# Peptides against a protein of PDB entry 5VVV, part 164

Target 1, 276 residues: chain A of PDB entry 5VVV
Amino acid sequence: FLCGVVEGFYGRPWVMEQRKELFRRLQKWELNTYLYAPKDDYKHRMFWREMYSVEEAEQLMTLISAAREYEIEFIYAISPGLDITFSNPKEVSTLKRKLDQVSQFGCRSFALLFDDIDHNMCAADKEVFSSFAHAQVSITNEIYQYLGEPETFLFCPTEYCGTFCYPNVSQSPYLRTVGEKLLPGIEVLWTGPKVVSKEIPVESIEEVSKIIKRAPVIWDNIHANDYDQKRLFLGPYKGRSTELIPRLKGVLTNPNCEFEANYVAIHTLATWYKSN
Target 2, 276 residues: chain A of PDB entry 5VVV as posed
Amino acid sequence: FLCGVVEGFYGRPWVMEQRKELFRRLQKWELNTYLYAPKDDYKHRMFWREMYSVEEAEQLMTLISAAREYEIEFIYAISPGLDITFSNPKEVSTLKRKLDQVSQFGCRSFALLFDNIDHNMCAADKEVFSSFAHAQVSITNEIYQYLGEPETFLFCPTEYCGTFCYPNVSQSPYLRTVGEKLLPGIEVLWTGPKVVSKEIPVESIEEVSKIIKRAPVIWDNIHANDYDQKRLFLGPYKGRSTELIPRLKGVLTNPNCEFEANYVAIHTLATWYKSN

## One batch from the design tools (peptide; made by RFdiffusion4, then SolubleMPNN)

Design b2_p23_5_s4 (from b2_p23_5, 7 letters changed)
Fold by OpenDDE base, seed 1:
Structure b2_p23_5_s4 (fold): chain B 276 residues (1-276), chain A 23 residues (1-23)
Amino acid sequence: as target 1 above (276 residues)
Amino acid sequence: SEKEREEDLKLIENAIKLAEKER
């Protein structure tokens, strides 16, 4: 069971010292996972093709080493979906080289994210792939196999919540393709019925699990505040029955952008996880 | 519902726009 934090918000990413402090807190609270997915890390999303500099590489190696020291699984995410051409072998090779570099930093767990992108494929991809889901699954499976089928590999679908499913969760051709064609060792991220789910009913997890043919990992936006600078979400982790735990592969909270605001959010997630 | 989808899309759009202003 993956339990911890995803740094997945828009806005200024956390600094390396905050991330190291997070690992100390995660270990202390008996949580086990950190997903590196900051939207405004340029080389994560907007400039995903660019290799890390020597200085950035030293920082990432130090961060990954710190996660290992605190027994936290470090998952490196990349979000190529803004402008990748899935059918172009050069794009696939560029993605492979980027993940090879991160593997050299000592990273062993990875994620491919296709959240917050347009559903339209370019003309070249339409000639090769039957749908957007087919294109995403193809590259994800290829990368997963290229990396030697790592123990932890995550996929974030473009339809990552109930409201984004067309026509709905149980009938989505996109999620059906993901469920049928995504390799079984790849985990699927899900935010619940909404982007920010006030509640995640057990029945909603059973519904999505059926179509994706696996238990999801919850990307939990309950404490996310990147969409409203006037609000801090300081309340406890709530609206999730402990009955969800045996029906999930994990829970990763995407909390407030303000690092110091997240004590209650993360601590109460840990309490929830241990109460099962 | 379509309304709920539009509300969720607006959250993402707001987050992106706010981040762009911080740059």
Scores: peptide ipSAE 0.642, ipTM 0.949, DockQ to the pose 0.948
Fold by OpenDDE base, seed 3:
Structure b2_p23_5_s4 (fold): chain B 276 residues (1-276), chain A 23 residues (1-23)
Amino acid sequence: as target 1 above (276 residues)
Amino acid sequence: SEKEREEDLKLIENAIKLAEKER
């Protein structure tokens, strides 16, 4: 069971010292996972093709080493979906080289994220792939196999919540393709019925699990505030029955952008997880 | 519903726009 934090918000990313402090807190609270997915880290999303500099490499190596020291699984995410051509072997090779570099930093867990992108494929991809889901699954499976089938590999679908499913969760051709074609060792991220789910009913998890043919990892935006500068959610982790725990592969909270505001968010997640 | 989808899309749009103002 993956339980911890995803740094997955828009806006200024956390600094390396904040991330190290996070690992210390996660260990103290018996949580085990950090997903590196800061939307405004240029080499994560907008410039995903660019290799890390020597200085950036040293920082990431130090961060990954710190996660290991605190027994926190460091998952490196990349979000190539803004401008990748899935059918182009050079693009696939570029993605492989980027993840090879991160593997050299000591990273062993990875994620491919296709959240918050247009559903339209380019003309070249339309000639090769039957659908957007087929394109995403193809590259994800190839990368997963190329990396030697790491123990933890995550996929974030473009339809990552109930409101984004067309026509709905149970009938989505996109999620059906993901369920049928994504290799079984790859985990699927899900935010619940909504982008920010006030509640995640057990029945909603049973519904999505059936179509994706696996228990999801919750990317939980309950404490996210990147969409409203006036919001600072200091309330407890709530609206999730502990009956979800045996039906999930994990829960990763995407909390407030302000690192210092997240004590209650992360601590109450830990309490929820240990109450099982 | 289509209304709920539009509301969720608006959250993402707001997050992106706010992040652009910080840059």
Scores: peptide ipSAE 0.622, ipTM 0.947, DockQ to the pose 0.950; fails the geometry check
Fold by OpenDDE base, seed 5:
Structure b2_p23_5_s4 (fold): chain B 276 residues (1-276), chain A 23 residues (1-23)
Amino acid sequence: as target 1 above (276 residues)
Amino acid sequence: SEKEREEDLKLIENAIKLAEKER
């Protein structure tokens, strides 16, 4: 069971010292996972093709080493979906080289994110793939196999919540393709019925699990505030039954941008997880 | 619902706009 934090918000990323403090707190609270997915890291999303510099490499190596010291699984995410051509072997090779570089930093766990992108394929991809889901699954499976089938590999679908599914969760052709064609060792990220789910009913997890043919990992935006700078979510982890725990592969909270505001959120997630 | 989808998209749009203002 993956339990911890995703740094997945828009806005100013956390500094390396905040991330190391996070790992210390995660260990103290018996949480086990950190997903590196800061939307405004240029080499994570906007410039995903660009290799890390020597200075950036040293920082990431130090961060990954710190996660290991605190027994926290460091998952490196990349979001190529803004402008990747899935059918172009050069794009696939560029993605492979980028993940090879991160593997050399000591990273062993990875994620491919296709959240917050247009549902349209380019003309070249339409000639090769039957749908956008087929294109995404093809590259994800190829990368997963290329990396030697790592123990933890995550996929974030473009339809990552109930409201993004067409026509709905149980009838989505996109999620059906993901469920049928994504290799069984790859985990699927999900935010619940909404992007920011006030409640995640058990029945909603049973519905999505059936179509994706696996238990999801919750990317939980309940404490995210990147969409409203005037709001701090200082409340406890709430609106999630403990009956979800046996039906999930994990829960990763995407918390407030303000690092110090997250202690109550993360601690109450840990209490919720241990109550099972 | 369609209304809930529009609300979720508005949250994402606001998040992107906040990131652009911090640059």
Scores: peptide ipSAE 0.027, ipTM 0.666, DockQ to the pose 0.941
Fold by OpenDDE base, seed 2:
Structure b2_p23_5_s4 (fold): chain B 276 residues (1-276), chain A 23 residues (1-23)
Amino acid sequence: as target 1 above (276 residues)
Amino acid sequence: SEKEREEDLKLIENAIKLAEKER
């Protein structure tokens, strides 16, 4: 069971010292996972093709080593979906080289994210793939196998919550393709009924699990505030029954952008997890 | 619903727009 934090918000990313402090807190609270997915880290998303510099490499190596010291699984995410051509072998090779570099930093767990992108393929991809889901699954499977089938590999679908499913969760052709074609060793991220889900009912997890053919990892935006500078959610992790725990592969909270505001959010997630 | 989808899309749009102001 993966339980911890995803740094998955828009805006200024956390600094390395904040991330190290996070690992210390996660260990103290008996949580086990950090997903590196800061939207405004340029080489994660907008410039995903760009290799890390020597200086950036040293920082990431130090960060990954710190996660290991605190027994936190460091999952490196990349979000190539803004401008990747899935059918172009050069793009696939570029993605492989980027993840090879991160592997050299000591990273062993990875994620491919296709959240917050347009649902349209370019003309070249339409000639090769039957749908957008087929294109995403193809590259995800290839990368997963190329990396030697790591123990933890995550996929974030474009339809990552109930409101983004067409026509709905149980009838989505996109999620059906993901469920049928994504290799079984790859985990699927899910956010619940909405982008910010006040509640995640057990029945909603049973519904999505059926179509994706596996228990999801929750990317939980309950404490997210990147969409409203006036919001600071200091309340507890709530609206999730502990009956979800045996039906999930994990829960990763995407909390407030302000690192110091997240004590209650993360601590109460830990209490929730240990209460089952 | 379509209304809920549009509301959720607006959250993402707002997050992106706010982040652009911090650059």
Scores: peptide ipSAE 0.633, ipTM 0.947, DockQ to the pose 0.942

Design b2_p23_6_s1 (from b2_p23_6, 12 letters changed)
Fold by OpenDDE base, seed 2:
Structure b2_p23_6_s1 (fold): chain B 276 residues (1-276), chain A 23 residues (1-23)
Amino acid sequence: as target 1 above (276 residues)
Amino acid sequence: DELNEIAIKFLKKKREEELKKLK
């Protein structure tokens, strides 16, 4: 069971010292996972093709080593979906080289994210793939296998919550393709009925699990505040029955941008997790 | 709800800004 934090917000990323402090807290509270997915890391998303510099590499190596020191699984995410051509072998090779570099930093867990992108393909991809989902699954499976089928590999669908499913969760051709074609060893991220889900009912998890043919990992935006700088979410982790725990592969909270504001959010997630 | 609507609008705006910078 993956339980911890995803740094998945827009805005100023946390500094290395904050991330190290996070690892200390996660260990203390018996949580086990950190997903690196800051939207404004240009080499994670907008300029995903760009290799890390020597200086950036040193920082990431230090961060990954720190995670290991505190027994936190460090998952490196990349979001190539803004402008990747899925059918172009050069693009696939570029993605492989980027993840090779991160592997050299000591990273062993990875994620491919296709959240917050348009539901379309370029002309070249349309000639090769039957649908957008087929294109995403193809590259995800290939990368997963290329990396030697790591123990933890995550996929974030474009339809990552109920609101984004067309026509709905249970009838989505996109999610059906993901469920049928994504290799079984790859985990699927899910955010619940909404982008910001006040509640995640058990029935909603059963519904999505059926179509994706596996228990999801929750990317939880209950405490996310990047979308409104006037708001700060200081309340407890709530609206999730502990009955969800046996039905999930994990829960990763995407909390407030302000690192110092997240004590209650993360601590109460830990309490929730241990209460089952 | 209100939060979900605000979040969706924000994400759409951010994506548009990103795509503009990539052109």
Scores: peptide ipSAE 0.705, ipTM 0.963, DockQ to the pose 0.926
Fold by OpenDDE base, seed 3:
Structure b2_p23_6_s1 (fold): chain B 276 residues (1-276), chain A 23 residues (1-23)
Amino acid sequence: as target 1 above (276 residues)
Amino acid sequence: DELNEIAIKFLKKKREEELKKLK
């Protein structure tokens, strides 16, 4: 069971010292996972093709080493979906090289994210893939296998919540393709019925689990505040029955951008997790 | 519901900004 934090927000990323402090807290609270997915790391998303510089590499290596020190699984995410051509072998090779670099930093867990992108494929991709989901699954499977089928590999679908499913969760051709074609060892991220789900009913998890043919990992935006800088979410982790725990592969909270504001958010997640 | 709507609008705006910068 993956339980911890995803740094998955827009805005100023946490500094290395904050991330190290996070790892200390995660260990103390018996949480086990950190997903690196800061939207404003340009080499994570906008400029995913670009290799990390020597200086950036040193920082990431240090960060990964720190995670290991505190027995936190460090998952590196990349979001190539803004402009990748799925059918172009050069693009695939570029993605492989980028992840090879991160592997050399000591990273052993990875995620491919296709959240918050357009559903359109270019002409070249349309000639090769029957749907957007097929294109995403193809590259995800290939990368997963290329990396030697790491123990932890995550996929974030474009339809990552109920609201984004067309026509709905249970009938989504996109999610059906993901469920049928995504290799079983790859975990699927999900934010619940909504982008920001005040509640995640058990029935909603059963529904999505059926179509994706696996228990999801919750990317939980309950405490996310990047979308409204006038708000801070200081309340407890709530609206999730503990009955969800046996039905999930994990929960990663995407909390407030302000690192100092997340004590309650993360601590109460830990309490929730340990209550099972 | 309000928060979800704000979030969706925000994400849409961010995506548009990102795409603009990539051009």
Scores: peptide ipSAE 0.707, ipTM 0.960, DockQ to the pose 0.931
Fold by OpenDDE base, seed 1:
Structure b2_p23_6_s1 (fold): chain B 276 residues (1-276), chain A 23 residues (1-23)
Amino acid sequence: as target 1 above (276 residues)
Amino acid sequence: DELNEIAIKFLKKKREEELKKLK
């Protein structure tokens, strides 16, 4: 069971010292996972093709080593979906080289994210792939196998919540393709019925699990505040029955942008997890 | 609900800004 934090927000990323402090807190509270996915890391999303510099590499190596020291699984995410051409072998090779670099930093767990991108494929991709889901699954499976089928590999679908499913969760051709064709060792991220789900009913998890043919990992936006600079979410982790725990592969909370505001959010997630 | 609608609008705006910068 993956339980911890995803740094998955827009805005100023946390500094390395904050991330190290986070690992210490996660260990203390018996949580086990950190997903690196800051939207405003240009080399994570907007300029995903760009290799890390020598200085950036040293920082990431130090960060990954710190995660290991505190027995936290460090998952590196990349979001190539804004402008990747899925059918272009050069693009696939570029993605492989980028993840090879991160592997050299000591990283062993990875994620491919296709959240918050257009559903349209370019003309070249339409000639090769029958749908957007087929294109995403193809590259995800290829990368997963190329990396030697790591123990933890995550996929974030473009339809990552109930509201984004067309026509709905149970009848989505996109999610059906993901469920049928995504290799079984790859985990699927999900935010619940909504982008920001006040509640995640057990029935909603059973519904999505059926179509994707696996238990999802919750990317939980309950304490996310990047979308509203006027709000800080300081309340406890709530609206999730402990009955969800045996029906999930994990829960990763995407909390407030302000690192110092997340004590209650993360501590109460830990209490929730240990209460099962 | 209100929070979900605000979040969706925000994400759409951010995506549009990103795509504009990539052109």
Scores: peptide ipSAE 0.705, ipTM 0.960, DockQ to the pose 0.932
Fold by OpenDDE base, seed 5:
Structure b2_p23_6_s1 (fold): chain B 276 residues (1-276), chain A 23 residues (1-23)
Amino acid sequence: as target 1 above (276 residues)
Amino acid sequence: DELNEIAIKFLKKKREEELKKLK
């Protein structure tokens, strides 16, 4: 069971010292996972093709080493979906080279994210793939296998919540393709019925699990505040029955941008997790 | 749901800004 934090927000990323402090807290509270997915790391998303500089490499190596020191699984995410051409082998090779670099930093767990992108494929991809889901699954499976089938590999679908599913969760051709074609060793991220789910009913998890043919990992936006600078979410992790735990592969909270504000959010997640 | 609506609007805006910068 993956339980911890995803740094998955827009805004100024946390500094290395904050991330190290996070790892210390995660270990103390018996959590085990950190997903690196800051939207404003340009080499994570907008300029995903760009290799890390020597200086950036040193920082990431240090960060990954720190995670290991505190027995936290460090998952490196990349989000190529803004402008990747799935059918172009040069794009695939570029993605492989980028992940090779990160592997050299000591990273062993990875995520491929297709959240918050358009559903349309370019003309070249339409000639090769039956659907957007087929294109995404194809590259994800290839990368997963190329990396030697890492113990932890995550996929974030474009339809990552109930409201983004067409026509709905149980009948989504996109999610059906993901469920049927995505290799079984790859985990699927999900935010619940909504982008920001006040509640995640057990029935909603059973529904999505059926179509994706696996228990999801919750990317939980309950404490996310990047979308509204006027708000700070200081309340406890709630609206999730502990009955969800045996029905999930994990929960990663995407909390407030302000690192110092997240004590209650993370601590109460830990309490929730240990209560089962 | 107010929060969800605000979040969706924000994400759409961010995506548009990102795409504009990539062109």
Scores: peptide ipSAE 0.706, ipTM 0.960, DockQ to the pose 0.930

Design b2_p23_6_s2 (from b2_p23_6, 10 letters changed)
Fold by OpenDDE base, seed 3:
Structure b2_p23_6_s2 (fold): chain B 276 residues (1-276), chain A 23 residues (1-23)
Amino acid sequence: as target 1 above (276 residues)
Amino acid sequence: DELNEIAIKFLKERREEELKKLK
């Protein structure tokens, strides 16, 4: 069961010292996972093709080593979906090289994210793939296999919540393709019925699990505040029955951008997790 | 519902900004 934090917000990324402090807290609270997915780190999303510099590499290596020190699984995410051409071998090779570099930093867990992108393909991709989902699954499977089928590999669908499913969760051709074609060893991220789910009913998890043919990992935006800088979410982790725990592969909270504001958010998640 | 709508609007705006920068 993956339980911890995803740094998945827009805004100023946390500095390395904050991330290390996070690892200390996660260990103390018996959580086990950190997903690196800061949207404003350019080489994660907008400029995913660009290799890390020597200086950036040193920072990431240090961070990954720190995670290991605190027995936190460090998952490196990349979001190539803004402008990748799925059918272009050069693009695939570029993605492989980028992840090879991160592997050399000591990273062993990875994620491919296709959240918050347009639901379309270029002409070249349309000639090769039957659908957007087929294109995403193809590259994800290939990368997963290329990396030697790491123990932890995550996929974030474009339809990552109920609201984004067309026509709905249970009838989504996109999610059906994901469920049927995505290799079983790859985990699927999900934010619940909504982008920001006040509640995540058990029934909603059963519904999505059926179509994706696996228990999802919750990317939980309950405490996310990047979308409204006037708000801080200081309340407890709630609206999630502990009955969800046996039905999930994990929960990663995407909390407030302000690192200092997240004590309650993360601590109460830990309490929730340990309650079952 | 309010938060979800704000979030969706924000994500859409950020995506538009990203795409603009990539052009």
Scores: peptide ipSAE 0.703, ipTM 0.960, DockQ to the pose 0.904
Fold by OpenDDE base, seed 4:
Structure b2_p23_6_s2 (fold): chain B 276 residues (1-276), chain A 23 residues (1-23)
Amino acid sequence: as target 1 above (276 residues)
Amino acid sequence: DELNEIAIKFLKERREEELKKLK
């Protein structure tokens, strides 16, 4: 069970010292996972093709080493979906090289994220893939296999919540393709019925689990505040029955951008997790 | 709900900004 934090927000990324402090807290609270997915890391998303510089590499290596020190699984995410051409072997090779670099930093867990992108493929991809989901699954499977089938590999679908499913969760051709074609060892991220789910009913998890043919990892935006700088979410982790735990592969909270605001959010997640 | 709508709007806007920067 993956339980911890995803740094998955837009806004100023946490500094390395904050991330290290996070790892310490995660360990102390018996959480086990950190997903590196800061939207404003340009080499994570907008400029995903660009290799890390020597300086950036040193920082990431240090960060990954720190995670290891605190026995936190460091998952490196990349979001190539803004402009990748799935059918272009050069794009695939570029992605491979980028992840190879991160692997050299000591990272062993990875995620491919296709959240918050357009649903349309370019003409070249349409000639190769039956659907957007097929394209995403193809590259995800290939990368997963290329990396030697890491113990933890995550996929974030474009339809990552109920609201984004067309026509709905249970009938989504996109999610059906994901469920059928995504290799079983790859985990699927999900934010619940909504982008920001006040509640995640058990039934909703059962529904999505059925179509994706696996228990999802919750990317939980309950405490996310990047979408409204006027708000801070300081309340406890709530609206999730502990009965979800056996039905999930994990929960990663995407909390407030302000690192210092997240004590309650993360601590109460830990309490929730340990309550089962 | 309000939060979800705000979030969706925000994400859409950010995506649009990102795409503009990539052009």
Scores: peptide ipSAE 0.712, ipTM 0.962, DockQ to the pose 0.928
Fold by OpenDDE base, seed 5:
Structure b2_p23_6_s2 (fold): chain B 276 residues (1-276), chain A 23 residues (1-23)
Amino acid sequence: as target 1 above (276 residues)
Amino acid sequence: DELNEIAIKFLKERREEELKKLK
């Protein structure tokens, strides 16, 4: 069971010292996972093709080493979906080289994210793939196998919540393709019925699990505040029955941008997790 | 709800900004 934090918000990323402090807190509270996915790391998303500099590499190596020190699984995410051509072998090779670099930093867990992109393909990809889901699954499977089928590999679908599913969760051709063709060792991220889910009913998890043919990992935006700079979410982790735990592969909270505001959010997640 | 609506609007705006910078 993956339980911890995803740094998945827009805005100023946390500094290395904050991330190290996070690892210390995660260990103390018996949580085990950190997903690196800051939207404003340009080499994560907008400029995903660009390799890390020597200085950036040194920082990431140090961060990954710190995660290992605190027995936190460090998952590196990349979001190539804004402008990747899935059918272009050069794009695939570029993605492989980028992840090779991160592997060289000591990273062993990875994620491919296709959240918050347009639900369409370019002309070249339409000639090769039957659908957007087929294109995403193809590259994800190839990368997963190329990396030697790491123990932890995550996939974030474009339809990552109930409201983004067309026509709905149980009838989504996109999610059906993901469920049927994504290799079974790859986990699927999900935010619940909504982008920001006030509640995640057990029935909603059973519904999505059926179509994706696996238990999801929750990317939980309950405490996310990047979308409204006037709000801080300081309340406890709630609206999630502990009956969800045996039905999930994990829960990763995407909390407030302000690192100092997240004590209650993360601590109460830990309490929730340990209460089952 | 209100929060979800605000979040979706924000994400859409950010995606549009990203695409404008890339193209």
Scores: peptide ipSAE 0.705, ipTM 0.961, DockQ to the pose 0.933
Fold by OpenDDE base, seed 1:
Formats: C-alpha cells, sequence, structure tokens
Structure b2_p23_6_s2 (fold): chain B 276 residues (1-276), chain A 23 residues (1-23)
C-alpha cells in the first residue's frame, strides 16, 4: 500500500530542504511514499526532453539518497503529453534517455503522467494508433518494459476522475483501453469522482476498478490549493471511509503549495491509514 | 461543486498558457 505525498501542484516547487524535511515527517508518521511531480519544474513537464544539468543532477541524487535514508520510496514522474508525438521513435528514445539519467541518480520507481492535456492526437499519431488511449498505453508499456519492469510504476490517465470520463466511468472507451491494454504491473492514478473530491464513495472506487481491471492509487486533491490562491486548506483528511483501504493500491495526498501549511493534512492522512 | 469547477477552470487556463509558451 503506497501512502504519502505527491508534489503535484502548479506554483513554486518545494526546495530540496523542504523535501528532505518531508521525508523525516513521513518516516516519523509511518508513511512510505513521495511522488515527485511538480508542474512548474520545466524538465518534468513543459521541457521534458531536456536532460538535467550537472548541478540539477547533484541535487536530485542527494534528494533520492535522502529518501532512501528515511525509507521513503521516491517515485520520479514525467509528463511528456503536452507535445510528444507518440508514433515518432525519436521521441520515445528521448524519453528513455531522460529516464535513464534519473535511473543513474539511484531512482527505481517511476510515473508517466498524461493529466491536463488535450485529447487530440496529431495527424501522424492518428495514422498509427486507433485512439489516444492506445497511443498512451503503447508508450507506457514500452517504457515500463525498457526500465526492466520496476516494482513501482504509475500511469496517470487523461480521464483521471469521474467528471472527465466520456460518456461516464463504466462506459469510457478510453478507460476500457487502459484497463485492457496497460500491462498489469502498472498502477493507475485516480482523483475520485471529481478533480477535487469532497467525498470518495466506496461504490465509485469499485466502478473505476472494474473498468481499469485493478485497484487505483488515489491522487488526492482534498488539500490542494494551487487552483485558488485565496484559500488554504488546514482541515483534517476526511470524506474517505477506511473501507477504501483494502480496495486501493495507495493514497498520495497533493497538499497546499505552502509547505508549512500541511502538518494537519499529512498527519491526519497517517492517522486515517493506521486506523485500518 | 464550486471547488471542482474552479479547479477545472484553473487547469484549463494553465494548459492553454503552457501550449502558448511551447509555440
Amino acid sequence: as target 1 above (276 residues)
Amino acid sequence: DELNEIAIKFLKERREEELKKLK
């Protein structure tokens, strides 16, 4: 069971010292996972093709080593979906080289994210793939196998919540393709019925699990505040029955942008997890 | 709900800004 924090927000990313402090807190509270996915890290999303510099590499190596020291699984995410051409072998090779670099930093867990991108494929991709889902699954499976089938590999679908499913969760051709074609060792991220789900009913998890043919990992936006700079979410982790725990592969909270504001959010998640 | 609508609007706007910067 993956339980911890995803740094998955827009805005100023946390500094390395804050991330190390987070690892200390996660260990203390008996949580086990950190997902690196800051939207405004240019080499994570907008400029995903660019290799890390010598200085950036040293920082990431130090960060990954710190996670290991505190027994926190460090998952490195990349979001190539804004402008990747799936059918172009050069694009696939570029993605492989980028992940090879991160692997050399000591990283062993990875995520490929296709959240918040256009649903349309370019003309070249339409000639090769039957649908957008087929294109995403193809590259994800290839990367997963290329990396030697790591123990933890995550996929974030473009339809990552109930609201984004067309026509709905149970009848989505996109999610059906993901469920049928994505290799079984790859985990699927999900935010619940909504982008920001006030509640995540057990029935809603059973519904999505059926179509994707696996228990999802919750990317939980309950305390996310990047979308409204006038709000700070200081309340406890709530609206999730403990009956969800045996029906999930994990829960990663995407909390407030302000690192110092997340004590209650993370602590109460830990209490919720340990209550099972 | 209100929060979900605000979040979706924000994400759409940010995606549009990113795409403009990539061109």
Scores: peptide ipSAE 0.709, ipTM 0.961, DockQ to the pose 0.930

